Peptides against a protein of PDB entry 8BZL. Designs and how they scored, part 149

Target 1, 228 residues: chain A of PDB entry 8BZL
Amino acid sequence: SYDRAITVFSPDGHLFQVEYAQEAVKKGSTAVGVRGRDIVVLGVEKKSVAKLQDERTVRKICALDDNVCMAFAGLTADARIVINRARVECQSHRLTVEDPVTVEYITRYIASLKQRYTQSNGRRPFGISALIVGFDFDGTPRLYQTDPSGTYHAWKANAIGRGAKSVREFLEKNYTDEAIETDDLTIKLVIKALLEVVQSGGKNIELAVMRRDQSLKILNPEEIEKYV
Target 2, 242 residues: chain B of PDB entry 8BZL
Amino acid sequence: SRRYDSRTTIFSPEGRLYQVEYAMEAIGHAGTCLGILANDGVLLAAERRNIHKLLDEVFFSEKIYKLNEDMACSVAGITSDANVLTNELRLIAQRYLLQYQEPIPCEQLVTALCDIKQAYTQFGGKRPFGVSLLYIGWDKHYGFQLYQSDPSGNYGGWKATCIGNNSAAAVSMLKQDYKEGEMTLKSALALAIKVLNKTMDVSKLSAEKVEIATLTRENGKTVIRVLKQKEVEQLIKKHEEE

## One batch from the design tools (peptide; made by RFdiffusion4, then SolubleMPNN)

Design b1_p17_5_s3 (from b1_p17_5, 12 letters changed)
Fold by OpenDDE base, seed 5:
Structure b1_p17_5_s3 (fold): chain B 228 residues (1-228), chain C 242 residues (1-242), chain A 17 residues (1-17)
Amino acid sequence: as target 1 above (228 residues)
Amino acid sequence: as target 2 above (242 residues)
Amino acid sequence: AAAEAARREAIRESLFA
């Protein structure tokens, strides 16, 4: 029996499974990305970890390579698959091309992976959007977004997940060259953007910072409170 | 031609995976399984529901499975699905050992199975596994560990947790009584009995209805031991005397 | 009924990050 195509066009031209996957993304906690001058910052709404749960096993921000990290919103298990595939590609690129991936390259790879899952028989779309940030080899900071459809775009700042609309509206108003003039100001911008949707202030925010020629740094709660 | 209803897990209009939710709901009706991490070991305690007099006296653990020398798991949900997944865990662990000449790290084994579970939620012609697992293990990286996984392919590490029937109530009790940094295996065993006594749908807790396994380190080796019925009886008696 | 509804909601929320 041929597995029925899961993602098909409706009579009115909609790909309902892709649209419904986008609804799954909206059920994820908020993530925000901002490109500064010499910094990229990811901020996420911290999901409540159960008292007896090991926090080590709960991550919304992950490294794909030394120069690239990703935040996601949507299905956690789907995200793990995408992350693993992206990590393998980053390593493969280093081996074959002898250089790290560009942020655009790995974004395009992830986007292509997602797109294939919208067109392949017997596969549902990935229920995730991702913010991908990092530095190209030339030291240029980059921010990209991908969605369940496999589209991708470069951004100065963007948000995904439950509170994305409110956060984007804030960023549209407040993202200026002056607001990102320094690393500290860029971090403050991310925190302020997240505070539009996060109730309990800095305690419910996780921040990741990547500076030029530096590894991904996850800020501890005390470091975050300095910016609040 | 009976069109095989290729039951594929698809998104609802609201972005939900109902087949995964239903699989998790089914697990809520399964027998209770507890896991507790201690400083000197980790344990699994599981409800034994199939007490048939005609079962041959070889007390095969109904719900607790040894995976390798350093890991065991307990299962809640569909028995046939559990058998498939426990076999896969053993195969994954064995392949890793063969390839790397060292035991698979606990989290890597859990993740490998979780990727399989996830695939059964994304690919056509597949249904989610109707099984949640608790994993206990030791490795050189993190020492004693406790993990939980569900039909979605999600997992997490825990100090103490519960799956199956009355799991929410059990977790609440564990949160109240679990003392971080002070939990001995002895105290963990007592806590397991306390929680099972309150959460099992039985009038009185008996040793025949409970399976307990402990994982410890002795002389630099992992020891996985299923408690004898008499040992469980002693734990129950001690609880009744307190 | 309320406890069952809460459990179902918790399951649903657990799937997302």
Scores: peptide ipSAE 0.383, ipTM 0.736, DockQ to the pose 0.753
Fold by OpenDDE base, seed 3:
Parts: structure tokens; C-alpha cells; sequence
Structure b1_p17_5_s3 (fold): chain B 228 residues (1-228), chain C 242 residues (1-242), chain A 17 residues (1-17)
């Protein structure tokens, strides 16, 4: 018999394959996103890279466009598919609409893609959640999260992956207007949040910063240590 | 639960893809393949298991495939799956060449196949490919490159790595002996023989049981060469004398 | 047995980022 992937409702109204995909996300390393005043910051738990592995091929944070970045947690191969489609959409939008995507637009696109994989016969859900950050054309910083279900929401700060609960609890207590008053304080907040779940300090953290009218900057370990 | 073990392309309650895990486990029983990146080239070394006396001496590399003028791969896993994937790699590379009038970048070819592999983990009625691949190549962007991909559609770049039988032990040995920045193709070949000699479950390493290919640059062109048996014998002999 | 279990765990962990 053709073993089709089927995402169907349980008698109690649950989509088990979506819930199980959310469990796959929890197996991913932690990612955190914080929206500052004029900055967006992504921080991720750096997976230990094997000694002989090329670090350039190990990325948990990626650019979708010049004004949008994404961090993910869950299945690495699934993430690549989503990233590629999102990048194509960003370029298509620039071509057809003659403007960059808004962060909400590209988030909604990704969410719609994920949703289709929860409803289409013969497809399993994507085993990834994503934090999507960037700037709209008006210079407004944005942070969105999307999960395997295809839901998405705007956030001031959020986390995904294995340590997400602890990181969120930290952010709920420590995210204040004073804590994000400056770019440096915002970066420090992200680092402190990650340190709730990441051992050995800055060596196991990757940080990406996007400021208004600036490209994505991935901080080197030395730059991260200045904030610790 | 057995229910999730038997179904392809579905998550377990714990968020696991059992068929992908099992495909990766199956590769552990395949013949060993090594890849080593050097400053002046890159190599693949593969265990040849099917030494049948009646095989016509058309030494088609059983495990090493030329993909285009700038890339080759080795395979560990199900032979039939490997044939499908290597053919697809060639088609992807050719389509790119026709479209852009330049060779496909190495990583782009790897990712294109990895997207196919991933699809076989996500689309219903598909099973994962029971194959891991090592890719060697040269392009103008990154020079000499070594990649590994698995049934999940995950991949990574490597200085040296191993897939198949005893891969963990081989990787451990490579980590000990690989000298970053100082690796010549000659030293890489010697290292490959050393590692294979320890990881292959054979009393004595013989040239008939090993396939080696090198990728180098000569006069601004990529040269992919499968070593002759006599050359492999000489490498083994040198190792035995050390 | 322990080595096999460790190998299986390593495979599992390799799938996620």
C-alpha cells in the first residue's frame, strides 16, 4: 500500500503530525530573537562543529533578503527548503512589486507554505520553527515567529528550540524599555537570555545584528565576549 | 512504536523520523568511503567489496562516479539508490551548464541533490534514499572542496571525513592525523591508506579492494583521475614500510 | 551495545539544528 503521509484531525481535534513536528523543533538548539528600538538581534546556541567540518556550511542564522533575517530550530534539511523558497519570494517581490518585502509579508508567505504542508495529502509538516527579524521600508524593526502549523505572530522578544521555555521566562522578566534603550543593551539582553541555557559563555553563541539601514552583521566570538 | 517505524515520511510522537534514522543506520553497514581535502587537491578512497573473479575487468569504479569535469562523488549505501542519485547529479550539473554556460558551483550541486533527498523524507509514498555521498570538486569560488550528504538531505563541508562501515573510527583517526594547512595530496593519499588499513576488516589491505580518485588542477583545468591498481599498490607498500 | 547506542544518538542529533 502506498504509505502516504497523512495529517488528519484526531477525534479530539488535534493534528498529531503538527504537534509531533513541534516536538521535532524542541530537539533543535535554542534560538532567541529580540526587537530593540532601532535594532533586531538573533542569538542562537552554536552546535558544536566537528574539528574537521567547515564552519561555513553550518549556519542557523541566514539572510532571506537585505532587510530580513531568519533563525530556525528543528530539522536542518527542512529549514533549507523553507529558506530557499523564502529567498525566491523575496526576489520575486522585488521584481514584481518593485519594493522589498515587509517582514510580515515574508513571514506570512512562510507561514502559508507551512500550512499547506499540514493540509496537503502526501506531505508531512515542516519540522521547523523560525524567528524572522528585519526592518520594514519605513525603518520599523520587526520580529515574527512561525511554527510547523503555519501560525505566526509578532513579538517583542521570543525563543524557539530546546531551551525556549527558560529563555522566554527570562525575557518575560527582563524585557523592559530600559533593557532595550540602546543597541548594546539589546545585544546584552540576548546574550544573557541565551546564557540561561547555553554553557561555556560566548564560545557557544552565535549572534546576528541588524540595525536600521544596515546589513546583517554576524558577530565574531571576540565581539560577543565584549558583551558578556 | 512499530506504527511509526513502518510508515515513511511521518513524525513519531517524539518528533523523530524513524525511516531517516534507519536509512542512516543502514549506511553504517556499507563499504567505507573516505574523503580528504589537501592544499593541492582532494581525494576519495573507497572500499571495493564486490571483488568477483568473473567480473569483467572493465574496472568501472564501483563506488566513485565522475559527475562533471570539476566534480566526482563516492557512495555508501544501497547501490540502486546510489545509481539514481548519481544520475540525477549528472543531470543537474548538465542542465546548469546548458542554462548558464558555466559549470555548476560545487555546493550548489550538493544542495540540489540534498533538496531531492529531503523531499523523499517529506512527501508521502516516498522512502528516504539509503545513501550517503562524499563529493569532491573544484570551483572558482572556493577552490577544492569536500562535502558529505546523508539520507536526511543534510550536508556539510569537510577537511576530511568518512562514511560507511567503521566511519566513526575513521573520523577519529582523521582528526588525529589531519594537519590543517599542511596537507598535501601526497600526504592525504598516505593518510587515506593508513585509515583504510585500520578500518577495513581485512587482514591485509590490497589494491584490488581499494578505489582511489584524485581531483587536481593542471594548467587551469580540473583533472579527475582514478588511480591505477599499481599506483595503489605502491601506496600500500609505502605504508607497510613505515 | 553502548557504542551502538551512542552511534544511534549521534545520528538522531545530527538531524536537528
Amino acid sequence: as target 1 above (228 residues)
Amino acid sequence: as target 2 above (242 residues)
Amino acid sequence: AAAEAARREAIRESLFA
Scores: peptide ipSAE 0.410, ipTM 0.763, DockQ to the pose 0.746
Fold by OpenDDE base, seed 1:
Structure b1_p17_5_s3 (fold): chain B 228 residues (1-228), chain C 242 residues (1-242), chain A 17 residues (1-17)
Amino acid sequence: as target 1 above (228 residues)
Amino acid sequence: as target 2 above (242 residues)
Amino acid sequence: AAAEAARREAIRESLFA
């Protein structure tokens, strides 16, 4: 019999494959997102790239469009599928609506995609959560999270992956209006949050910064060390 | 719980895809394939299995496939799966060429196949491909390139890597001996022989048991060449003399 | 046996980012 993977309800009303996909997310390295006043920051735990591996091909943070970027935790191959579809949608939106997507719009698109994979016959859920950050056309900074179920919410700050609990606990204590008063303070907050779970300091952190009306900037290790 | 071991495209309670893991494990028992990126070219070296003497078709290359004029690949794993995937790579490359009137960029070809592989890990009624690939290529964007892909649909660019039997040991040797920025194709060939000699489960490395292909640029054209047995013999001999 | 276990673990870890 062709074992058609079906996400079905358990007798107690749970979608086990969705829950198990959430466990797959926890196997991913930590990612954190913080919304500042005029900045959005993504930080990720950098996996030790093998000495002979091309770093260009190892990315946990990616641009979806000029105004939107995403960090993920979980299955890398699953993430690529989601990223590609999101990028196509961003471009399609620009062509059809003549404006870039809002961060909420693209998040909802990704969430809907994920949800369909929880309900479609013969498909397993995506084993990824994502932090989606960017600016709306009006210059409003946004942070969203989505999970394997297709749920999504807006956040001030959040974390995903293996260290997410500790990072969230840190953010809950330290995210204040004062802590995000400046771009530099916001970046510092992300770094401090990641350092709760990342060993060996700034060398194991990748940071992406998007400021209002500016392109996504990946900080180099030297830039990160200035904030540590 | 072993019940998830036999089911395709489902998560275990721990968030694992056992069929993908098992496919990758199966590849670990396949013949060794090496890829090495040099400044002036890129190479594939693959373990050649004994061809049955009664085979009517003499395949000069069992494990190395030309994909287009600018790319080749080597395969470790299930031969039938490999044939399907290599054919698909050729089709993807050809469709791109027809659509855009230019050769497909190396990474895009790799990614396109990886998306197919990924789909076979997510859609019910499918099993993962029991195949890992090494890709060598040249394009105008990144020059010489080496990629590795696995049954999960993951891929990465590499300076040097290995798939198949004893791949971990091979990678360790490559890591020790690979000189970044100083690797010539000649040195890469020597390194390939060195690593294969140590990692192949053979008493003595012979040219009959090794396939080597090089990808170079000559006069602004990509040249993919499978080394002749005599050339491989010379490389082995040189290694034995060192 | 230990080398095989390590290899299997490496495979598992390689799937996730």
Scores: peptide ipSAE 0.369, ipTM 0.729, DockQ to the pose 0.741

Design b1_p17_5_s3 (from b1_p17_5, 12 letters changed)
Fold by OpenDDE base, seed 2:
Structure b1_p17_5_s3 (fold): chain B 228 residues (1-228), chain C 242 residues (1-242), chain A 17 residues (1-17)
Amino acid sequence: as target 1 above (228 residues)
Amino acid sequence: as target 2 above (242 residues)
Amino acid sequence: AAAEAARREAIRESLFA
């Protein structure tokens, strides 16, 4: 029997494997999420894709369902597992409850999954944080963050990954009701926030927007340049 | 021996469960939570440490959770562990209500969770929950009640107690000022503010850093109320004037 | 070393309620 606990308390009460998983998240490229009035926006720093690599395979933004999407920072392989489990749960909920998941519901599901991997034999924590955005059935825009511990909170705006501190500091200063008054202003806020840490301007940014009753839209580079 | 520090659910040669001790040590780093039993109600008072400007104000209470119509709890320790345990408490309470068509007795709900906590200290490959809870409740058997539980699965009923940061100092203050049989909810609220003001690692106590919930009985119904920020400000102001 | 300790402390604080 493999009875070795991987995540254990230190003598001073630390869960080192969880803390180290949070350090793994900081090695990921930056992601930012902002909740507007009638829009949610995700922005990510593009990793340098190898010249021969298919760009479609390196997406940091993915749909979980028609009304929910997420961006992540940390271990890409870990993210695939979480994304797949979340997608299955979204479909299961639609079949069983006959309604799409709320953004809070699917966030709580992901958080619970992560927490179990901090307390299960022979399993390490997931080395990912996620920004989860979408719309509830009532049309309310939502933004949640979850980390390797399984903790989650609702946010107006937040960032994860290597440049998260600088991006958060920018958002704390610049997130106002006036700054999110329109969809375009909300998108501009995300771009400006990412430009605090992203080198070479808009070419290294991927942006996704979701509006009420609309699917996830990935902006092309030309659309991004209009906001710069 | 360092070998026993890294293994869950095993005794040391001295009969110690190191992982349980270390889980309890972890709770000492969490925000302070107080519980006080009065003749006419019970209260929880908790330190709010995570004040972020960008946090969405969806949750009025970060550390106090309603479990059912007759019970609430506060938590000190790992937030993700707390979320799992509070969800489990709600599920246990609802399953009982469905099965017996009456609310679960307070102590029985506490015991059911404590059995789960204990199992995580005994069954291989699981770490203890890094969480202590304070429970407030009312039932027809014992009336108003206050309980504390820890990572070991141990629990006890209390008239007043504290968990989290500076809990030992808080308990000492509670022992000095708690008057058995004479404690009103109003006096309990004043005592909670007094103790928090001395035990929180802040220069000045502010309403933004404190959550307070009261549990009372009105017209034969339990009422769980989270105090508004203005009400907490008034309690702090009153304490500063004394 | 001090910066790493401060970073670890910040992470720890984020884990606890």
Scores: peptide ipSAE 0.090, ipTM 0.562, DockQ to the pose 0.021; fails the geometry check

Design b1_p17_5_s4 (from b1_p17_5, 8 letters changed)
Fold by OpenDDE base, seed 5:
Structure b1_p17_5_s4 (fold): chain B 228 residues (1-228), chain C 242 residues (1-242), chain A 17 residues (1-17)
Amino acid sequence: as target 1 above (228 residues)
Amino acid sequence: as target 2 above (242 residues)
Amino acid sequence: SAAEAERRREREEALFE
């Protein structure tokens, strides 16, 4: 019987498998999200693509829908499952409600999925945290974070993964209305935040930007270097 | 702690999945498989370990499996697990063909299997598959392709890679000798022999111990061919003369 | 052993992003 009970309470009230899944997230490379005035920016530490690996198959930032994108930290295979489920939900919502999902809605969906995997016998928690950014239909930029427990919160800026603590400390000090006054300043803020933990400058950073009424744009290395 | 390396795949206190890691370790002891992408084709080369004189003429590759008309794979790890996964790959490909009236794109087939592998790392009462796969294929979207997948359900596209015994050394050699944009299938075959000769724990490379398959395009059709023993012997001989 | 530690690191790098 105990072999089926993967996530159980300890005598002191802890869910150890959830806590250990949070440790798995810390093994992931750093991801940063920042909400600007009319822009949302995701930055990730680029994992050194092995020589001879196809770069197209290594993506830490993905679109969930036209108005929502996600970065994650933790187990790549777990992330793929969550991403696929979220994409299906985004499409289903468009078909049934005839409107795109709000960023909060899809975040709540992902969070609920994660929570179920913390309570269901015979399932381990997802070993991922996610930063979910996008625009609501009213044009409001949003940033949310989810963790392995299924909790979620809205943020102005946040970070996940190995360097998250240092990046958050930087953002807490440097996130001001002046620092996000323009799209370019917002992008610069993300780059500066990532440079706190990423070695070798802009070559090891991947940036994605979503502007109001625009699709997700992944910046090329040359575009990133202009902000460094 | 022994509690995290036993029955169900669970997280260790450090956030590790030990059963997945142990499955990967088991694959490291399996026979070597190589994949090399060329401009005009893609190949798999695999070590044959089971040469039993009493085996009825193995007309078919022990380690290389045709999946459909446009894809093949090689396996490193537990043979029984490999048989289950290769069968599942064939079923996925056939179901897709039936549903969409076109062959499944290479990456979609790989991803579908990887989702199954991942599930066996997350659901209770399951163990990870003790198998890594190399996939070769052609589709209209990306042309010739090479993929690798592991027990975690992770995968990646490659120009050249290796799984199984001495895979790290093989990958290092491939990195040194692989010339991007200049790799012909002929050169890839020569490179495969070179790498296998150095990485296989054998005194002398023989055609009996090596399986090679090539995937090419001829007249707008994919051709998957397993090299005959004589062809492999010629490749080995050429390498010895160089 | 150093070799075991390296193999562990390689496995971790393969699983996590």
Scores: peptide ipSAE 0.185, ipTM 0.676, DockQ to the pose 0.733
Fold by OpenDDE base, seed 1:
Structure b1_p17_5_s4 (fold): chain B 228 residues (1-228), chain C 242 residues (1-242), chain A 17 residues (1-17)
Amino acid sequence: as target 1 above (228 residues)
Amino acid sequence: as target 2 above (242 residues)
Amino acid sequence: SAAEAERRREREEALFE
């Protein structure tokens, strides 16, 4: 029996399940991405980890490859599926093409995956948006966003999740060439942007920084406080 | 709203997966399961509800399942769903061992099952599993570990946690009494009894109604042991004397 | 009950990050 299509067009041309998946994203904690000159920065609202929970297993920022990392907002279990498939693709690309993926390539892969889940019978959309940052092999910093529909775009800065609107408004006002002139200024910009929606300052922020030819670095709370 | 409640794998207008939430609700009515991580081991404690005198096979463990030599789990929720998932865990672990000639890392086994659970929330014609699991294990990468997974396919590592009936109250008690870095298996056992005594709606905790398993390392080997009824009785007695 | 509503919220929050 063909399971009824979960994602169908409404009479007015809307894909309600995609729109509702976008609402699921808004239930996620805030994530922000900023592209600097020679740096990419991801910041996330640190969800209150339960006192007895292992922090190692609660990650909103993950590496996809040595040159690419991702933050997400929405359904955690859905994110894991996307992350795993993206990681496999990154490794496959290295083996077949003998070069790491471009940030655009892996974003497009993720976007295509999401899109297929909007069109395939018996599948619901992924309830996640992602900010994907990294460096291309030529050393160019990149930031992409993708949503449940499979749409993706390149950004200078963007935000996803619950506080995304306020963070985007802040970034629209404060993202200038001067504000990203240095790595430190770029990091400060991300922190300031998150502080628009995050209560209790730097303790509730997780920051990941990737510089050219460097691995992903997650800043500790003490390092974050230096920028506040 | 009600139309979305009946479909298994659709988002509500608010972005909710009601069937997953309802599965989690069903688990809230299941028997209590506790997990506690100690420095020298990890334990599971579970409420035994089906004490039927007419049961021919005295199952030593109704709710605690050995998965492999290095891992065990406890289940809260629909028994039939639990049986399917525990069998799948064993198969995954065995296939990994055959393929790689080493035991599956604890987290990898948990994630493999969680991917299955997640699929049942995303693919049509499926319902979520009405089961949460606690996993205890040891591996060479992280040592002793405790994980919890839910019907969504989400999981997390824990120092101590609870699923099933009165889980919120149990977690609150664990938060109060769990001492990070100072937890011995002995103290963890005492804590488990303390929490179960308060969270089980029984006037008196009896060894017949409690299953406890410990996972330890002895001589470089993992030892999974279900406590005998007499051992559980002694733990209960000790708690009553305190 | 208020307690049931709170448990529902906690469950909902547990699904999203």
Scores: peptide ipSAE 0.292, ipTM 0.779, DockQ to the pose 0.773
Fold by OpenDDE base, seed 3:
Structure b1_p17_5_s4 (fold): chain B 228 residues (1-228), chain C 242 residues (1-242), chain A 17 residues (1-17)
Amino acid sequence: as target 1 above (228 residues)
Amino acid sequence: as target 2 above (242 residues)
Amino acid sequence: SAAEAERRREREEALFE
């Protein structure tokens, strides 16, 4: 690595490259995460897939482990690096500790990775935010967000990317215990939240659902239409 | 602003990586490369710009490179960068083969190189590679495959795509004429010639200016073949007669 | 030019997801 500082403090104490990386996140399509009672749901705005593009290679939601999945917004190539590192860590943890990672643990790992890229010479920040959802071994559903700075927090619901502000405003008004009382209601909440910013309805939404003791399920368009 | 045009790839105030975008712009001026996926094979067609009489004919392909027995690629952009990346692809494929005693899956090879490309956009003292690649391959997991990668380290799978000069026009033509599920290698070759004839800034398409490679399966083995000039001439002639 | 602006937009859209 070249010994050149990229991310430095401004005279006023700002890390401009981190702030600019946050602007890169806003160029990404919207992602939303909601924690229900016994479910976690990720929803993403589908990028318009070119007519001749293979949809298999366009993924905004990915599994990190059997109990953890992630959605991201921002630079696609940067996201791939983070995802790969996180997957390796999940496997390493299973080998060394003989238990799957907690959602907090893997979030902290990703956050630490991002933070190091804000402080290490010759590295720019990652241009991504992530929503990390899953279940801890005790069956507790979790939702975390991390940003380019390496900051992370636990959430009941949150959004990242271009439409994140509007989606968050919707969630702040509509996230109630009644709104997440059932799995179906939780899914509906995510869809309604995304519809604040997504044009053309359910065709441009991808939903991933993880229920307690179940693997990640990506809903097909027909399944999504049932909730619209 | 000029401040972000530094030797190091950094974010602009708007969250853009200008050096990556400029690398992509440079590729737009490179020779055209096409990839088309068919039911029975996959092809690359590339514009050959360096038709110098003094070039040693021993180089059968200027823009199409065999990576291993199951994969080939075409490059658009800076030749020196292309050489480095092509060599790296071969090394990655060989290391995998040695480690696992089986060929590397197509997408995994593409991803491995894309991670390298991404690193050159994130680490200081490095510039992005001024190269986009089209990859054709076969593996037991997905069969025939076509991928495109750019200087950012992003990639995607395609049924048909184009990189380099007039790529947007070429992609538009491919969208119009590509018939999903009905594309034979023969029809793909004809389509490639059709698109190149319209997108290359030449009055008449000549076989000397076009390189074509096909990847097929014969008797359970992948066959990568660069078309002979006479075969390309026949394809061009056929197109002119239609 | 409008064409240059469009190419710029396409490049931006290609980088972000």
Scores: peptide ipSAE 0.306, ipTM 0.783, DockQ to the pose 0.787

Design b1_p17_5_s4 (from b1_p17_5, 8 letters changed)
Fold by OpenDDE base, seed 2:
Structure b1_p17_5_s4 (fold): chain B 228 residues (1-228), chain C 242 residues (1-242), chain A 17 residues (1-17)
Amino acid sequence: as target 1 above (228 residues)
Amino acid sequence: as target 2 above (242 residues)
Amino acid sequence: SAAEAERRREREEALFE
């Protein structure tokens, strides 16, 4: 039988394949995003790189464009497809509109892509959630989250992956205007949030920082330890 | 449980892709393939299971395929799936060369195939490819490289790794014996023989049951060479004497 | 079995980030 309809409604109105894709996201390592005043920060739990694996091929944080980066949780191969499509769209937008994408625009594009895979015949949902951060042309920092359903929302702070619940609970308690008053405090907040679920301190954290009018910077372990 | 096993690749209630996992399980029963990165080259070593006396002596590497002048791969899994994927790799590499007048970077070729593999896990009416690949190559960006890809479309770069039968045990042995920064191609060949001798379900390792290819740089050109049976015999003999 | 659980973990670690 041609399983044409992969994602269908249950009798109670649930899309089980979308819900199960959300369970796939929970199998991913934790990622956290925080919007500061003039900074956006992504932090991820480093997957224990197997001995003899090349670390350069294990990236949970990637640039979509000069002004936008993304962290994901879930199926790595699915993420690669989304990232590639998003990068192409960012370049296409620059060519056609002559301006970089807004963070909302590219988030909406990714969300629309995900949504189509929940409704298209013969396609399963993407098994990923994403945190998308960056700066709009006006210099406004943005953080968005999208899930397998294709929903998206703007956030001050959020987390995805296996430790997301604990990290979100921490952020709900500790995200204040005072806690993000400076770039350094914002970075510290992300690290503290990740330390709720990450064992062995700063060595198991990857941190990416984007400041206004600056490119994405991946912090080295020594830089991270300064905040621990 | 059975309902998710018999259909197109869909998520289980726990968020698992059972068809992908089952494809990976199938690969675990295939012949062993090893890859080892050295300072002066990279190698593939593969178990040869089909020794038919009536096969024409044209030593077609059963498991090692040249992709272009700078890359080769080894395959563990379903032979028919392997043939499709290796042909696709060659086509991708050739199209890139024609378009850009330069050889495709190693990682780009790997990712291009991985996107195809991923698609076969996401689109209805398709099953995952029952194939894992090891890729060896050289490019001007990263030099000598070793990659592994699986049915999910995931890939990674490695210093040494194994796919197929007893791959977990082989990887454990590689972790113990691989010396980072000090690995020569000669030492890598010896290590490959050592690991294969322990992981292959054979009483005695013979040159007839092992295929080895090396990728080196000579005079600014990549050289991919399949070792002759006599060379493999010498490596086995040397290992038995140690 | 512990071995099956470990193989499951390895598969999960291979597929998810």
Scores: peptide ipSAE 0.178, ipTM 0.674, DockQ to the pose 0.726; fails the geometry check

